Peptides against a protein of PDB entry 2C5K. Designs and how they scored, part 2

Target 1, 91 residues: chain A of PDB entry 2C5K
Amino acid sequence: EDPFQQVVKDTKEQLNRINNYITRHNTAGDDDQEEEIQDILKDVEETIVDLDRSIIVMKRDENEDVSGREAQVKNIKQQLDALKLRFDRRI

## One batch from the design tools (peptide; made by RFdiffusion4, then SolubleMPNN)

Design b1_p8_3_s4 (from b1_p8_3, 5 letters changed)
Fold by OpenDDE base, seed 2:
Structure b1_p8_3_s4 (fold): chain B 91 residues (1-91), chain A 8 residues (1-8)
Amino acid sequence: as target 1 above (91 residues)
Amino acid sequence: LKNTITKI
């Protein structure tokens, strides 16, 4: 219902899917799936930038309490960073 | 905001 919450939800679900993929593929492969995962991770990074920008606008233009939204974005960033670490450490 | 977020 809330577009912000929908984006957050979709992003977290995508990261969870990648996390499950890494569990099943714990060695770095050289296939099209590995490239797709890298592309999705970049898309998530871009989504986070846009979420942060939306929060800045809400703070400035709407003067709303955004603390909850900031916490959600922080959580996504942490999830992304942990996932990138798992992905990059594969041999 | 809705439009900006929807474009993401």
Scores: peptide ipSAE 0.030, ipTM 0.676, DockQ to the pose 0.104
Fold by OpenDDE base, seed 4:
Structure b1_p8_3_s4 (fold): chain B 91 residues (1-91), chain A 8 residues (1-8)
Amino acid sequence: as target 1 above (91 residues)
Amino acid sequence: LKNTITKI
């Protein structure tokens, strides 16, 4: 199992869980779950930074093709941005 | 490489 792919998978699954939560809770609340989601989103941001750093390290080795990994991270970033927008638009 | 990823 590729640790990079596992992190990607876990990150996407976490974002999906939050997305599902937002679907069930389309009104912004001031509860512990809302704060937890914000914390998770922050953790995802940090994870993405770490994934990017991992890719930078891989790029230092000219023998490694990172294009696929870059595309995956890009996709996660897009998913995160869309989710943040959805989360913030709740009233 | 795996070590860097595993540290995540």
Scores: peptide ipSAE 0.031, ipTM 0.687, DockQ to the pose 0.079
Fold by OpenDDE base, seed 5:
Structure b1_p8_3_s4 (fold): chain B 91 residues (1-91), chain A 8 residues (1-8)
Amino acid sequence: as target 1 above (91 residues)
Amino acid sequence: LKNTITKI
């Protein structure tokens, strides 16, 4: 029900799907799926920016501790970076 | 919060 948590969940699920795709396709291809993966990775980057912005607003307008949300975004960033490395290292 | 996430 928390929209922030829903976005976090959806983002992690997308990254997991891409990770599974790379496992099945460990060589770089030039097909529509490879392009779709690149588009999804870009969308995830933009989503992370949006999550960070939401945290900034919460720090300003809310009096609640945001440390938990910051840790979640950090975890997504780490997952994205690891996935990008794996994707780019394919031959 | 809800509005911010929805707008972006």
Scores: peptide ipSAE 0.031, ipTM 0.687, DockQ to the pose 0.078
Fold by OpenDDE base, seed 3:
Structure b1_p8_3_s4 (fold): chain B 91 residues (1-91), chain A 8 residues (1-8)
Amino acid sequence: as target 1 above (91 residues)
Amino acid sequence: LKNTITKI
């Protein structure tokens, strides 16, 4: 499998897991899972940076159409932002 | 929750 697509898939799955957790835990807590979610969200941010960098390299060095990959990363960014908002709005 | 993300 394409490593780029694998990372995209894993990232989306992780964000989905967090979304499901928030659904079950709609009140902010101070448990180990809350801290883990914060760490995962940070890791996702770093992953997105790496995905963007990979696209830059593809544009420069591989002369391939990256529009599809750019759209995928954009979608992940939107998903992350929405999830952060949902996470932070919990009382 | 397990983080299984492997970076490129």
Scores: peptide ipSAE 0.034, ipTM 0.657, DockQ to the pose 0.820; fails the geometry check

Design b1_p8_4_s1 (from b1_p8_4, 5 letters changed)
Fold by OpenDDE base, seed 3:
Structure b1_p8_4_s1 (fold): chain B 91 residues (1-91), chain A 8 residues (1-8)
Amino acid sequence: as target 1 above (91 residues)
Amino acid sequence: MKLKKFTA
């Protein structure tokens, strides 16, 4: 895998880890873990920004076909949004 | 267990 694909993979895996944690912890009662999850979600958001920027550079400077990478980033954004919704809905 | 913070 190239560096872009590795970042995509790591991001999705981290989101999956959080999703699995929420499954086991459907009550927002562990403040330390809640804060850690929020920090990770923020890191994921920043990572997505970097991925988008890399695509912009590839389109502008390298004129490469980025359709596949754009689809991957879109998928990660959807995964993040779904996870945020699940995280916020916990009682 | 505490989750490991993501690092790209």
Scores: peptide ipSAE 0.064, ipTM 0.730, DockQ to the pose 0.231
Fold by OpenDDE base, seed 1:
Structure b1_p8_4_s1 (fold): chain B 91 residues (1-91), chain A 8 residues (1-8)
Amino acid sequence: as target 1 above (91 residues)
Amino acid sequence: MKLKKFTA
């Protein structure tokens, strides 16, 4: 088990769920679901910060190759940015 | 860290 990988997996799955919701609801609504999505997107942003910090700690304290983890975080950031664009551009 | 699960 790797807590880092679990967080990465959970984050990507959560973003996918929201992305699928947007696909089914391509018009912005003023309901509890929209607010929940906004809250989750903020949680994802905080999660990414924590993931980056964990990589810094690994590089400093454990002296391990973190290239793979850095690539994973980069991928999550790209997924988040794409999702934000879809979410915000809905009319 | 745990994310709130979106259920919609």
Scores: peptide ipSAE 0.069, ipTM 0.745, DockQ to the pose 0.819
Fold by OpenDDE base, seed 4:
Structure b1_p8_4_s1 (fold): chain B 91 residues (1-91), chain A 8 residues (1-8)
Amino acid sequence: as target 1 above (91 residues)
Amino acid sequence: MKLKKFTA
């Protein structure tokens, strides 16, 4: 995989790990893990920004077809949003 | 581009 695909893969795996954690911890805690999750979610958001920027550069500077990459980023955004919703619904 | 890995 190229660097873009590796980042996409790593991002999705990270979100999956958090999702699995939430499955095991359906009650919001006040511990280091909860804070770490929040930090990682922010890192994911920043990563998505970077991925979008890379696509813009590819369109502009490399003139490549980026439809597939745009779909991948869209999917990650949806996964993030779903996870955030699940995370926030915990009491 | 990089991500911190969550292991919990």
Scores: peptide ipSAE 0.066, ipTM 0.736, DockQ to the pose 0.800
Fold by OpenDDE base, seed 5:
Formats: sequence, structure tokens, C-alpha cells
Structure b1_p8_4_s1 (fold): chain B 91 residues (1-91), chain A 8 residues (1-8)
Amino acid sequence: as target 1 above (91 residues)
Amino acid sequence: MKLKKFTA
């Protein structure tokens, strides 16, 4: 599998795991798991930056049609934003 | 490009 697709897959799986955790823990806690989630969300943001950079390079150097990859990154961004909203709204 | 593992 292409490394880009593997990163996309891993990122979405991490977001899904966090989403499931929030479903089971609708009240905000002050434990190691809450901190771990915050760390992963930041890692996802950095991963998105890397994915965007890779697309820029592919456009510039390979002159490939990257529309599909751009759509995948857009989808991850939407998933991240929705998850952050759920996470931050917890009381 | 890497991501840490969520354990919860």
C-alpha cells in the first residue's frame, strides 16, 4: 500500500477510537486518558500538515492528479473538527 | 508521518 494511504487509514482509525471513547465517557475527566486524547488530536493536526505538504510536492514534481488525495485530507479535517467539537463540549 | 497509539 502507498505510504500516503496508510497514513490516511491510521489517522482515521485513531479518530474513530477517540470518538468511541468520548461516547463511553461523555463527562470530561482529569486522567491520563484525557491527556492522551489531547496529544493524539495534536498529532493528527501535524499529520494533516504533512499530508498537505506531500500533495503540494506531488503537484509540483510529479504533475499528478491529486484531487482524490485532496478529498481524503479534506475528509480527515472534517472528522477531526467534528471530534474536537464533541471533546470540548463535555462537562 | 506517524501517529501514536490510543490505548483507551
Scores: peptide ipSAE 0.065, ipTM 0.735, DockQ to the pose 0.799

Design b1_p8_4_s2 (from b1_p8_4, 5 letters changed)
Fold by OpenDDE base, seed 1:
Structure b1_p8_4_s2 (fold): chain B 91 residues (1-91), chain A 8 residues (1-8)
Amino acid sequence: as target 1 above (91 residues)
Amino acid sequence: MKLKKFVA
């Protein structure tokens, strides 16, 4: 088990759930779900910061190859950015 | 960190 990989997995799954919700709800609503999505997107941003910090610590303290982890975080950032664009462009 | 589970 790797806590880093678990966080990556959970983050991607959460973004996928929101993306699927937007597919079913392609019009911006004023409901509790919209607010919850905004809160989760903020939590994802904070999670990405924590993931990046963990990579910095690994580079410094463990001297391990982090290229794979950096690629994973990059992928999550791209997924988040695409989702934000899709979410914000709803009418 | 635990993400909130979104219920679709």
Scores: peptide ipSAE 0.057, ipTM 0.720, DockQ to the pose 0.847
Fold by OpenDDE base, seed 5:
Structure b1_p8_4_s2 (fold): chain B 91 residues (1-91), chain A 8 residues (1-8)
Amino acid sequence: as target 1 above (91 residues)
Amino acid sequence: MKLKKFVA
């Protein structure tokens, strides 16, 4: 599998895990899992930056159609934003 | 579990 697709897959899986955690823990906690989730969300943000950079390089150097990859990154951004909203709204 | 590091 292409490294780009592997990273996309891993990112979406992590976001899904967090989404499932929030569903089970609708009240904000002060445990190690809450801290780990915050760390993962930051890792996802950094990963998105790297994915965007890779697309820029592919557009410039490979002259390939990157529309599919751009759509994948857009989808991850939307998933992240929705998850952040759910996470931050917990009382 | 941390994400795989991706470097462009």
Scores: peptide ipSAE 0.045, ipTM 0.678, DockQ to the pose 0.134
Fold by OpenDDE base, seed 2:
Structure b1_p8_4_s2 (fold): chain B 91 residues (1-91), chain A 8 residues (1-8)
Amino acid sequence: as target 1 above (91 residues)
Amino acid sequence: MKLKKFVA
């Protein structure tokens, strides 16, 4: 399996799980799960940076068509932004 | 790259 695709898949699955959690927890709690979610969201942001860097390397060093990978990373960014908005608006 | 596993 392509490591890039595995990371994309894992990232999207984590975001989906958090989105499902927010659906069940529409108010901000002061529990260990809320802090864990914040940590995971930060990990996702770092993962996106690494994915973007990998694409830059593929463009420069391998001269591969990266349009599909760029679209995947864009989709993850959109999913993250939407999730952060839901998460942060909870009271 | 390994993400922290979310425990729901």
Scores: peptide ipSAE 0.054, ipTM 0.710, DockQ to the pose 0.884
Fold by OpenDDE base, seed 4:
Structure b1_p8_4_s2 (fold): chain B 91 residues (1-91), chain A 8 residues (1-8)
Amino acid sequence: as target 1 above (91 residues)
Amino acid sequence: MKLKKFVA
């Protein structure tokens, strides 16, 4: 996989790990893990920004077809949003 | 591009 695909993969795996944690911890905790999750979610948001920027550069500077990459980033955004909703619904 | 790994 190219660096873009590796980042996409790592991001999705990270979101899956958090999703699995939420499955095991359906009550919001006041522990280091909850804070770490929040930090990682921010890292994912920043990663998505970087992925979008890379696509813009590819369109502009490399003139590559990026439709597949755009779809991948869209999917990650949807996964992040779904995870945030699940995370926030915990009491 | 870097991503912190969650272990829990």
Scores: peptide ipSAE 0.054, ipTM 0.710, DockQ to the pose 0.795

Design b1_p8_4_s3 (from b1_p8_4, 5 letters changed)
Fold by OpenDDE base, seed 1:
Structure b1_p8_4_s3 (fold): chain B 91 residues (1-91), chain A 8 residues (1-8)
Amino acid sequence: as target 1 above (91 residues)
Amino acid sequence: MKLKKFKA
């Protein structure tokens, strides 16, 4: 497993952990966990930018297989967007 | 929890 796949895996696992937290905490709280979640979501956004940049670099190298990587990033973006909506719309 | 940044 290459570093790209490891980051994809770690990102999805973090989003899943947050999603599970929201399931247990459907009311927005004013605690350290809510702030930590906001920080993690920002880190995920920055990670996605880095993943996209890595794909651009890989596309310039004919020896690199980019098959599926763009789809993986798209999937993470969709997961992030759904999670952000769920997080922000809590009462 | 924290993510490590991926550098291209």
Scores: peptide ipSAE 0.046, ipTM 0.678, DockQ to the pose 0.115
Fold by OpenDDE base, seed 2:
Structure b1_p8_4_s3 (fold): chain B 91 residues (1-91), chain A 8 residues (1-8)
Amino acid sequence: as target 1 above (91 residues)
Amino acid sequence: MKLKKFKA
């Protein structure tokens, strides 16, 4: 499998797991899981930066069509932003 | 790239 696609897949699955957790835990708590979620969200942000950089390289050096990959990264960013909103709004 | 695995 394409390593780019694997990273995209893993990232989306991770965000989905967190989203499911938030659904079951709609109140912010002092649980160790809350801190773990915050750590994962930061890891996702860093992953997105790396994905964007890879696309820049593909455009410049490999001259590949990156439109599909750009759309995938955009989708992940939207998923992350939506998840952050849900996470941060919990009382 | 390795993401931390979350346990639901």
Scores: peptide ipSAE 0.055, ipTM 0.715, DockQ to the pose 0.815
Fold by OpenDDE base, seed 4:
Structure b1_p8_4_s3 (fold): chain B 91 residues (1-91), chain A 8 residues (1-8)
Amino acid sequence: as target 1 above (91 residues)
Amino acid sequence: MKLKKFKA
């Protein structure tokens, strides 16, 4: 895997781990784990920004076909948004 | 690009 694909993989795995945690903890807590989840979600958002930037650079500077990478980033954004919704719906 | 590992 190239570095882009590794980051995509790592990001999706983090989101999956949080999703699994929410499955086991369907009530919002006030503990270090909840805060850590929020931190990870912010890290994911920042990672998505970096991924988008890398695609822009590839289009501009490398003139590479980025359609597949754009689709992957779109998928991660959708996964993040779905997870945020699930996380926020907890009481 | 780096992500923290979530363990819970």
Scores: peptide ipSAE 0.055, ipTM 0.712, DockQ to the pose 0.798
Fold by OpenDDE base, seed 3:
Structure b1_p8_4_s3 (fold): chain B 91 residues (1-91), chain A 8 residues (1-8)
Amino acid sequence: as target 1 above (91 residues)
Amino acid sequence: MKLKKFKA
């Protein structure tokens, strides 16, 4: 059980849920779900900051190889950016 | 169904 990996997994799953929602709701709405999605996207951004900070600490204090974790965070950032673009481009 | 907010 790796807490870092759990956070990564949960983040990706949440982004996937939003992506699936957008697929079913291709028009921008003004309902509670749209607001909640915006809140979740913000939470994901904050989570990514925390993941990056954890990597900085591991590099500084533990001298562990963090290349794999850096790649995972990069992947999440790419997933988030793609999702935000998709969300914002809805009519 | 309403999405559940992410918990970090």
Scores: peptide ipSAE 0.057, ipTM 0.710, DockQ to the pose 0.231

Design b1_p8_4_s4 (from b1_p8_4, 5 letters changed)
Fold by OpenDDE base, seed 2:
Structure b1_p8_4_s4 (fold): chain B 91 residues (1-91), chain A 8 residues (1-8)
Amino acid sequence: as target 1 above (91 residues)
Amino acid sequence: MKLKKFKF
């Protein structure tokens, strides 16, 4: 398996899990679970930085068409931004 | 990389 595609998949699955949780818990009421969600969102941000760095290395060293991988990372960034906006709108 | 698994 391509380790890049595995990280992309795992990241999307994690964002989907948080999105499903926020849909069930639209009130800020469990401080321990909210801290865990914030920690995971930060781990996703760090993962996106590492995916972007991986694309830069592949484009430089392998001369591969990275356009598909760039589109995947862009999609994860959009999913993260939409999820943060849902998380922050909870009362 | 191992993402933290959300604990339900």
Scores: peptide ipSAE 0.059, ipTM 0.722, DockQ to the pose 0.831
Fold by OpenDDE base, seed 1:
Parts: C-alpha cells; structure tokens; sequence
Structure b1_p8_4_s4 (fold): chain B 91 residues (1-91), chain A 8 residues (1-8)
C-alpha cells in the first residue's frame, strides 16, 4: 500500500466526518467540542504540510511524475478551506 | 503521522 495514498484517504475521511457533524450541528457547539474540532483542523493543516514536503522529496530524489499527487493535495486544501468557512459561519 | 480520530 502507498503510505501517501493512505494519508490522503484518512485526511479526506476526517474532513468528511467534521463536515457531516457541522451539517447536523449548524449552531456552534459547546467550547469543548469547538476546541476539539479546531485541534483536528490544525492536525489536518500539519498533515497537508507533510504531504507537500513528501512531494518535494519525491520530485528531487526519485524523479517521478508527482502531478497526480500535487492534484490530490490541492483537492484536500480546497476541502479544508471550504470546511473552515462552514465552521466559522456557524452562529 | 496519525490523524486523531474524530470523536463525534
């Protein structure tokens, strides 16, 4: 199994779980729930930085076509940004 | 890196 594709899949599944929670809870939660969601969104941001670094290393050291992996990371960034906008717009 | 599992 490609560990890059596993991290991409797990990241997308995590963002989908938060997005489903926000859909069921369109009001801000309690402070403990909001903090836990913010912590997970931060862990996703750090994971995206690690994915981008892995692409830089593969492009330098393995001379592989990384264009497919760059497109996957771009899609996760767009999903994260859309989720943050939904999270911040809750009243 | 292991993502924290969403608990909700």
Amino acid sequence: as target 1 above (91 residues)
Amino acid sequence: MKLKKFKF
Scores: peptide ipSAE 0.060, ipTM 0.723, DockQ to the pose 0.763
Fold by OpenDDE base, seed 5:
Formats: C-alpha cells, structure tokens, sequence
Structure b1_p8_4_s4 (fold): chain B 91 residues (1-91), chain A 8 residues (1-8)
C-alpha cells in the first residue's frame, strides 16, 4: 500500500461525498450541516498541505520523479476549488 | 503520512 495514494484516494472520495450532498441540498441547509461541510473542507486543505510537504521531502531525499504525484495534488486542488465555488453559490 | 479521519 502506498500511503500517499491512499490519502489522495480518501481525499477525492470525501470531496465527491460533499459534491453529492450539495446536489441533494441546493439550498443552504441546517447550520449544523453547513458547519460540518466547512470543517471537512478545512481538513481537505490541511491534507493537501501534508501531501505537498511529502513531495518536497521526496524531491530532496529520494531523488525520484515526483511529477505524477504533483499532478495528483494539482487535480485535488482543482476539485476542492470547484466544490468551494459550488458550496458558496447556494441560495 | 497520517490518514485524516473524514466526516461521513
């Protein structure tokens, strides 16, 4: 098991769950549910920071091609930004 | 790397 790929997978699955929730709840819901989604989005942001830090360490210490991992983190950042925009545009 | 616990 590659711990980096597992974190990438879990992060994408969580963003997909929120996106599916917003699809069912196109109006700003109960304040408790909105706060829970905001907490998860923060947890995803911090996970992306941990992913970026791991790539920096790999570039320095392992001398491996990290370009594939950088592309995966970029894709998660784009998915997060699109989801935030959808979350904030709810009436 | 630590796996984060996600809600849901």
Amino acid sequence: as target 1 above (91 residues)
Amino acid sequence: MKLKKFKF
Scores: peptide ipSAE 0.050, ipTM 0.688, DockQ to the pose 0.353
Fold by OpenDDE base, seed 4:
Structure b1_p8_4_s4 (fold): chain B 91 residues (1-91), chain A 8 residues (1-8)
Amino acid sequence: as target 1 above (91 residues)
Amino acid sequence: MKLKKFKF
């Protein structure tokens, strides 16, 4: 499997797991699990930066069609933003 | 690229 596609998949699966947790925990907790979620959301942000950098390299150095990869990263950004909004709305 | 796996 393409390493880019594997990272995209793993990132989406991770965001889905957090989204499922928030569905079960609709109030903000002050527990080690809430801290672990914040850490994972940060790791996802850093992963998106690395995905964007990889697209820049492919576009400049490899002259590959990146349009599909750009759309995938855009979809992950949208999923992250929706999840953050859901996470932050918990009382 | 390294993602922490969700554990719960």
Scores: peptide ipSAE 0.058, ipTM 0.718, DockQ to the pose 0.797

Design b1_p8_5_s1 (from b1_p8_5, 3 letters changed)
Fold by OpenDDE base, seed 2:
Structure b1_p8_5_s1 (fold): chain B 91 residues (1-91), chain A 8 residues (1-8)
Amino acid sequence: as target 1 above (91 residues)
Amino acid sequence: SLKKFVEK
Protein backbone atom coordinates (compact mmCIF):
# COMPACT_ATOMS: atom_id res chain seq x y z
CA GLU B 1 0.00 0.00 0.00
CA ASP B 2 1.19 3.49 -0.92
CA PRO B 3 0.64 5.82 2.03
CA PHE B 4 0.48 8.82 -0.31
CA GLN B 5 -2.38 7.30 -2.25
CA GLN B 6 -4.15 6.31 0.93
CA VAL B 7 -4.02 9.89 2.21
CA VAL B 8 -5.31 11.16 -1.12
CA LYS B 9 -8.15 8.66 -1.05
CA ASP B 10 -9.12 9.41 2.54
CA THR B 11 -9.03 13.15 1.89
CA LYS B 12 -11.26 12.93 -1.14
CA GLU B 13 -13.72 10.70 0.67
CA GLN B 14 -13.89 13.16 3.53
CA LEU B 15 -14.56 16.05 1.18
CA ASN B 16 -17.28 14.02 -0.50
CA ARG B 17 -18.97 13.36 2.83
CA ILE B 18 -18.98 17.06 3.60
CA ASN B 19 -20.23 17.87 0.13
CA ASN B 20 -23.14 15.51 0.67
CA TYR B 21 -23.91 17.22 3.95
CA ILE B 22 -23.94 20.65 2.31
CA THR B 23 -26.27 19.32 -0.35
CA ARG B 24 -28.76 18.32 2.34
CA HIS B 25 -28.11 21.42 4.44
CA ASN B 26 -28.07 24.38 2.11
CA THR B 27 -28.67 26.82 4.94
CA ALA B 28 -25.95 27.54 7.44
CA GLY B 29 -26.77 26.65 11.01
CA ASP B 30 -25.28 26.80 14.45
CA ASP B 31 -25.18 23.04 14.62
CA ASP B 32 -22.27 21.20 16.18
CA GLN B 33 -21.78 19.52 12.84
CA GLU B 34 -21.15 22.88 11.19
CA GLU B 35 -18.24 23.46 13.52
CA GLU B 36 -17.01 19.93 12.94
CA ILE B 37 -16.99 20.58 9.19
CA GLN B 38 -14.97 23.75 9.72
CA ASP B 39 -12.43 21.78 11.70
CA ILE B 40 -12.23 19.05 9.08
CA LEU B 41 -11.71 21.58 6.29
CA LYS B 42 -8.76 22.98 8.21
CA ASP B 43 -7.41 19.47 8.65
CA VAL B 44 -7.70 18.94 4.91
CA GLU B 45 -5.75 22.13 4.29
CA GLU B 46 -2.97 20.89 6.53
CA THR B 47 -3.05 17.52 4.81
CA ILE B 48 -2.59 19.21 1.45
CA VAL B 49 0.42 21.07 2.80
CA ASP B 50 1.90 17.77 3.92
CA LEU B 51 1.24 16.19 0.54
CA ASP B 52 2.95 19.08 -1.22
CA ARG B 53 5.95 18.78 1.06
CA SER B 54 6.19 15.09 0.37
CA ILE B 55 6.27 15.80 -3.34
CA ILE B 56 9.08 18.30 -2.88
CA VAL B 57 11.06 15.67 -1.01
CA MET B 58 10.42 13.09 -3.71
CA LYS B 59 11.67 15.49 -6.37
CA ARG B 60 14.79 16.38 -4.43
CA ASP B 61 15.82 13.24 -2.63
CA GLU B 62 14.31 10.36 -4.60
CA ASN B 63 14.36 11.95 -8.06
CA GLU B 64 11.02 10.33 -8.85
CA ASP B 65 8.52 11.34 -11.48
CA VAL B 66 5.96 13.22 -9.41
CA SER B 67 3.76 14.58 -12.18
CA GLY B 68 0.97 12.16 -11.34
CA ARG B 69 1.09 12.98 -7.67
CA GLU B 70 1.14 16.70 -8.41
CA ALA B 71 -1.98 16.27 -10.49
CA GLN B 72 -3.68 14.41 -7.66
CA VAL B 73 -2.88 17.13 -5.16
CA LYS B 74 -4.08 19.77 -7.59
CA ASN B 75 -7.34 17.89 -7.92
CA ILE B 76 -7.79 17.78 -4.16
CA LYS B 77 -7.11 21.51 -3.91
CA GLN B 78 -9.75 22.17 -6.53
CA GLN B 79 -12.21 19.94 -4.71
CA LEU B 80 -11.50 21.73 -1.45
CA ASP B 81 -11.89 25.17 -3.00
CA ALA B 82 -15.19 24.24 -4.58
CA LEU B 83 -16.43 22.85 -1.29
CA LYS B 84 -15.37 25.95 0.62
CA LEU B 85 -17.26 28.08 -1.85
CA ARG B 86 -20.42 26.06 -1.33
CA PHE B 87 -19.99 25.99 2.42
CA ASP B 88 -19.27 29.69 2.90
CA ARG B 89 -21.97 30.97 0.55
CA ARG B 90 -24.79 29.36 2.49
CA ILE B 91 -27.15 31.79 4.17
CA SER A 1 -5.10 11.57 10.53
CA LEU A 2 -8.42 12.93 9.35
CA LYS A 3 -11.46 12.89 11.55
CA LYS A 4 -14.20 10.94 9.82
CA PHE A 5 -17.33 12.98 9.35
CA VAL A 6 -20.60 11.21 10.04
CA GLU A 7 -23.81 13.07 9.47
CA LYS A 8 -26.25 12.78 12.36
Scores: peptide ipSAE 0.357, ipTM 0.877, DockQ to the pose 0.860
Fold by OpenDDE base, seed 5:
Structure b1_p8_5_s1 (fold): chain B 91 residues (1-91), chain A 8 residues (1-8)
Amino acid sequence: as target 1 above (91 residues)
Amino acid sequence: SLKKFVEK
């Protein structure tokens, strides 16, 4: 098992869970679920930082092609940004 | 590690 791929998978699944919640809760609430989502989004941001740092380390290996991993992280960033926009736009 | 979101 590749721990990098596992983190990517877990992160995307987490964002999907939140996206589904927002779909069902299009009106912003003020309960512990809303606060938990805010906390998780911050955790995802920190996870992305860790993934980027991991790629920097891998790039130090002359035999490593990290293009695929960079594309995966970019995709997660785009998914996060879209989700944050949906979350913040709720009335 | 990420905490798994579970809707209450």
Scores: peptide ipSAE 0.355, ipTM 0.876, DockQ to the pose 0.836
Fold by OpenDDE base, seed 4:
Structure b1_p8_5_s1 (fold): chain B 91 residues (1-91), chain A 8 residues (1-8)
Amino acid sequence: as target 1 above (91 residues)
Amino acid sequence: SLKKFVEK
């Protein structure tokens, strides 16, 4: 598995772990884990930026077909947005 | 590199 796919996999797994946490904690807390989740979500956002940058470089410097990778990043963005919505809707 | 979330 290439580094891009590994990052995609790790990112999705992180989002899934947080989603599972939210499932078991449907009320917003004020503990270290809530803050950790916020930090991880920001890290995911930065990771997505890096993935997008890598795709830009592939298109520009390598002229590779990046359609599949673009779709994967789009999917991660959608997963992140859905998770953020779920996380923020908690009272 | 992402820090792995571990639920307590």
Scores: peptide ipSAE 0.358, ipTM 0.877, DockQ to the pose 0.848
Fold by OpenDDE base, seed 3:
Structure b1_p8_5_s1 (fold): chain B 91 residues (1-91), chain A 8 residues (1-8)
Amino acid sequence: as target 1 above (91 residues)
Amino acid sequence: SLKKFVEK
């Protein structure tokens, strides 16, 4: 049980779900699900901020090696950016 | 706190 890893996992799963939705809906819509996706993407951004803050605390207070966690957050940021680009480029 | 997306 690792809360940090659970958040990372849940975030990646959400991004994957949205990515799959975009695959099935390559045309931008104006329905509740499109709005929900926008809200979730914003939530993911806030989640990443929280993950970064947790890493800062670990480096400062616990002096733990956080290189692995930093790499995980970097990966999520890249996944989010790629998804946002795909989402926004839909006609 | 992450809102869960469920495709309809």
Scores: peptide ipSAE 0.354, ipTM 0.876, DockQ to the pose 0.870

Design b1_p8_5_s2 (from b1_p8_5, 3 letters changed)
Fold by OpenDDE base, seed 4:
Structure b1_p8_5_s2 (fold): chain B 91 residues (1-91), chain A 8 residues (1-8)
Amino acid sequence: as target 1 above (91 residues)
Amino acid sequence: KLKVFVEK
């Protein structure tokens, strides 16, 4: 895998780990792990920004076909948004 | 690099 694909993979795996945690913890707790999850979700947001920036650079400077990469970033955004919704809907 | 979440 190229560095872009590795970041995509790592990001999706991280979101899956958190999703599994939420599945086992359907109530919001005042636990250090809840804060850690919030921090990681912010890190994922920043990672998505970096991925988008890399696509912009590839389109501008390298003139590469980025359609596949754009679709992957879109998928990660959707996964993040769905996870945030699950996380925030916990009581 | 993302911090790896580890459930306790």
Scores: peptide ipSAE 0.369, ipTM 0.872, DockQ to the pose 0.863
Fold by OpenDDE base, seed 3:
Parts: structure tokens; C-alpha cells; sequence
Structure b1_p8_5_s2 (fold): chain B 91 residues (1-91), chain A 8 residues (1-8)
């Protein structure tokens, strides 16, 4: 069990769920689900900050090779940015 | 813990 990998996995799955919702709901709504998505996207941003902080600690304190973890966080950031762009461009 | 989106 790797807690870092679990957080990465859960974050990607959450972004995928929202992406699938947007596919079915290509127009912006004014309902509780749209607000919930905004809240979740904010939570994902905060999760990414926490992942980055954990990598900084691993590099500094443990002198671990973090290249793989940095690549994973970069991938999540790209997925989030793409999803935000898709979400915000709905009319 | 991430809030899990559940479509209704």
C-alpha cells in the first residue's frame, strides 16, 4: 500500500467522473451538482498542493528519487487544467 | 479525503 499512489488514483478517478458528467451535460447548469463540481475541483487543487508539498519533503528530508511522483503530479495538473477549460467553456 | 461526485 502506497498512500501517495492511492491519492493520485482517487484524484484521477474523480476528475474522470466529472469529465464524464460534462460529456452528458454540455451546457452549464445552475443546480446543486454544478456547485458540487466546483467544490470538488477546488478540493482537487488543494490535493495537488498537498502532493507537491509531500514531494518537497521527500526530496529534502529523505533524499528520495521523486522523478516518478513528480511526473504523476504533473499529469494530474494537466488533467485538471484540461477539465477546467472544458467545464468553463460550457454555455 | 476527496468528496466523491455522484451523479443524481
Amino acid sequence: as target 1 above (91 residues)
Amino acid sequence: KLKVFVEK
Scores: peptide ipSAE 0.369, ipTM 0.872, DockQ to the pose 0.838
Fold by OpenDDE base, seed 2:
Structure b1_p8_5_s2 (fold): chain B 91 residues (1-91), chain A 8 residues (1-8)
Amino acid sequence: as target 1 above (91 residues)
Amino acid sequence: KLKVFVEK
């Protein structure tokens, strides 16, 4: 298995779980679930940084075509940004 | 490994 693709998959699944939660909980809460979501969103941000770094290394050291991987990371960034917007706009 | 969110 390609560990890059596994990380991409796991990240997208996690964002989907949170998106489903926000859909059911359109009002901001003060419970442990809200804090857990905030922590996970930070972990996703760090994961994206790691994915970007891996792509830089592949371009430099492996001379691989990374266009597909760059598109995947871009998609995750867009998904994260959309989710943050939904999360932060809750009253 | 990302922490898995589980809705309670």
Scores: peptide ipSAE 0.372, ipTM 0.873, DockQ to the pose 0.837
Fold by OpenDDE base, seed 5:
Structure b1_p8_5_s2 (fold): chain B 91 residues (1-91), chain A 8 residues (1-8)
Amino acid sequence: as target 1 above (91 residues)
Amino acid sequence: KLKVFVEK
């Protein structure tokens, strides 16, 4: 299996898990789960940086068409941004 | 590897 695709899949699944939690917890809490979500969102940001770097390497070293991979990373960024907005707007 | 969120 392609490691890039596995990371993309795992990242999207994690964001979906958090989105499902926010659906059930539409009011912000002060518990360990809220802090854990903030930490995971930061980890996702770092993962996206790593995915972008991998694309740069593929373009440079392998001279491959990376348009599909760039679109996948863009989609994850959009999903993260939407989730952050949803998380932060809770009262 | 991303930390997996598990609701308590």
Scores: peptide ipSAE 0.369, ipTM 0.871, DockQ to the pose 0.842

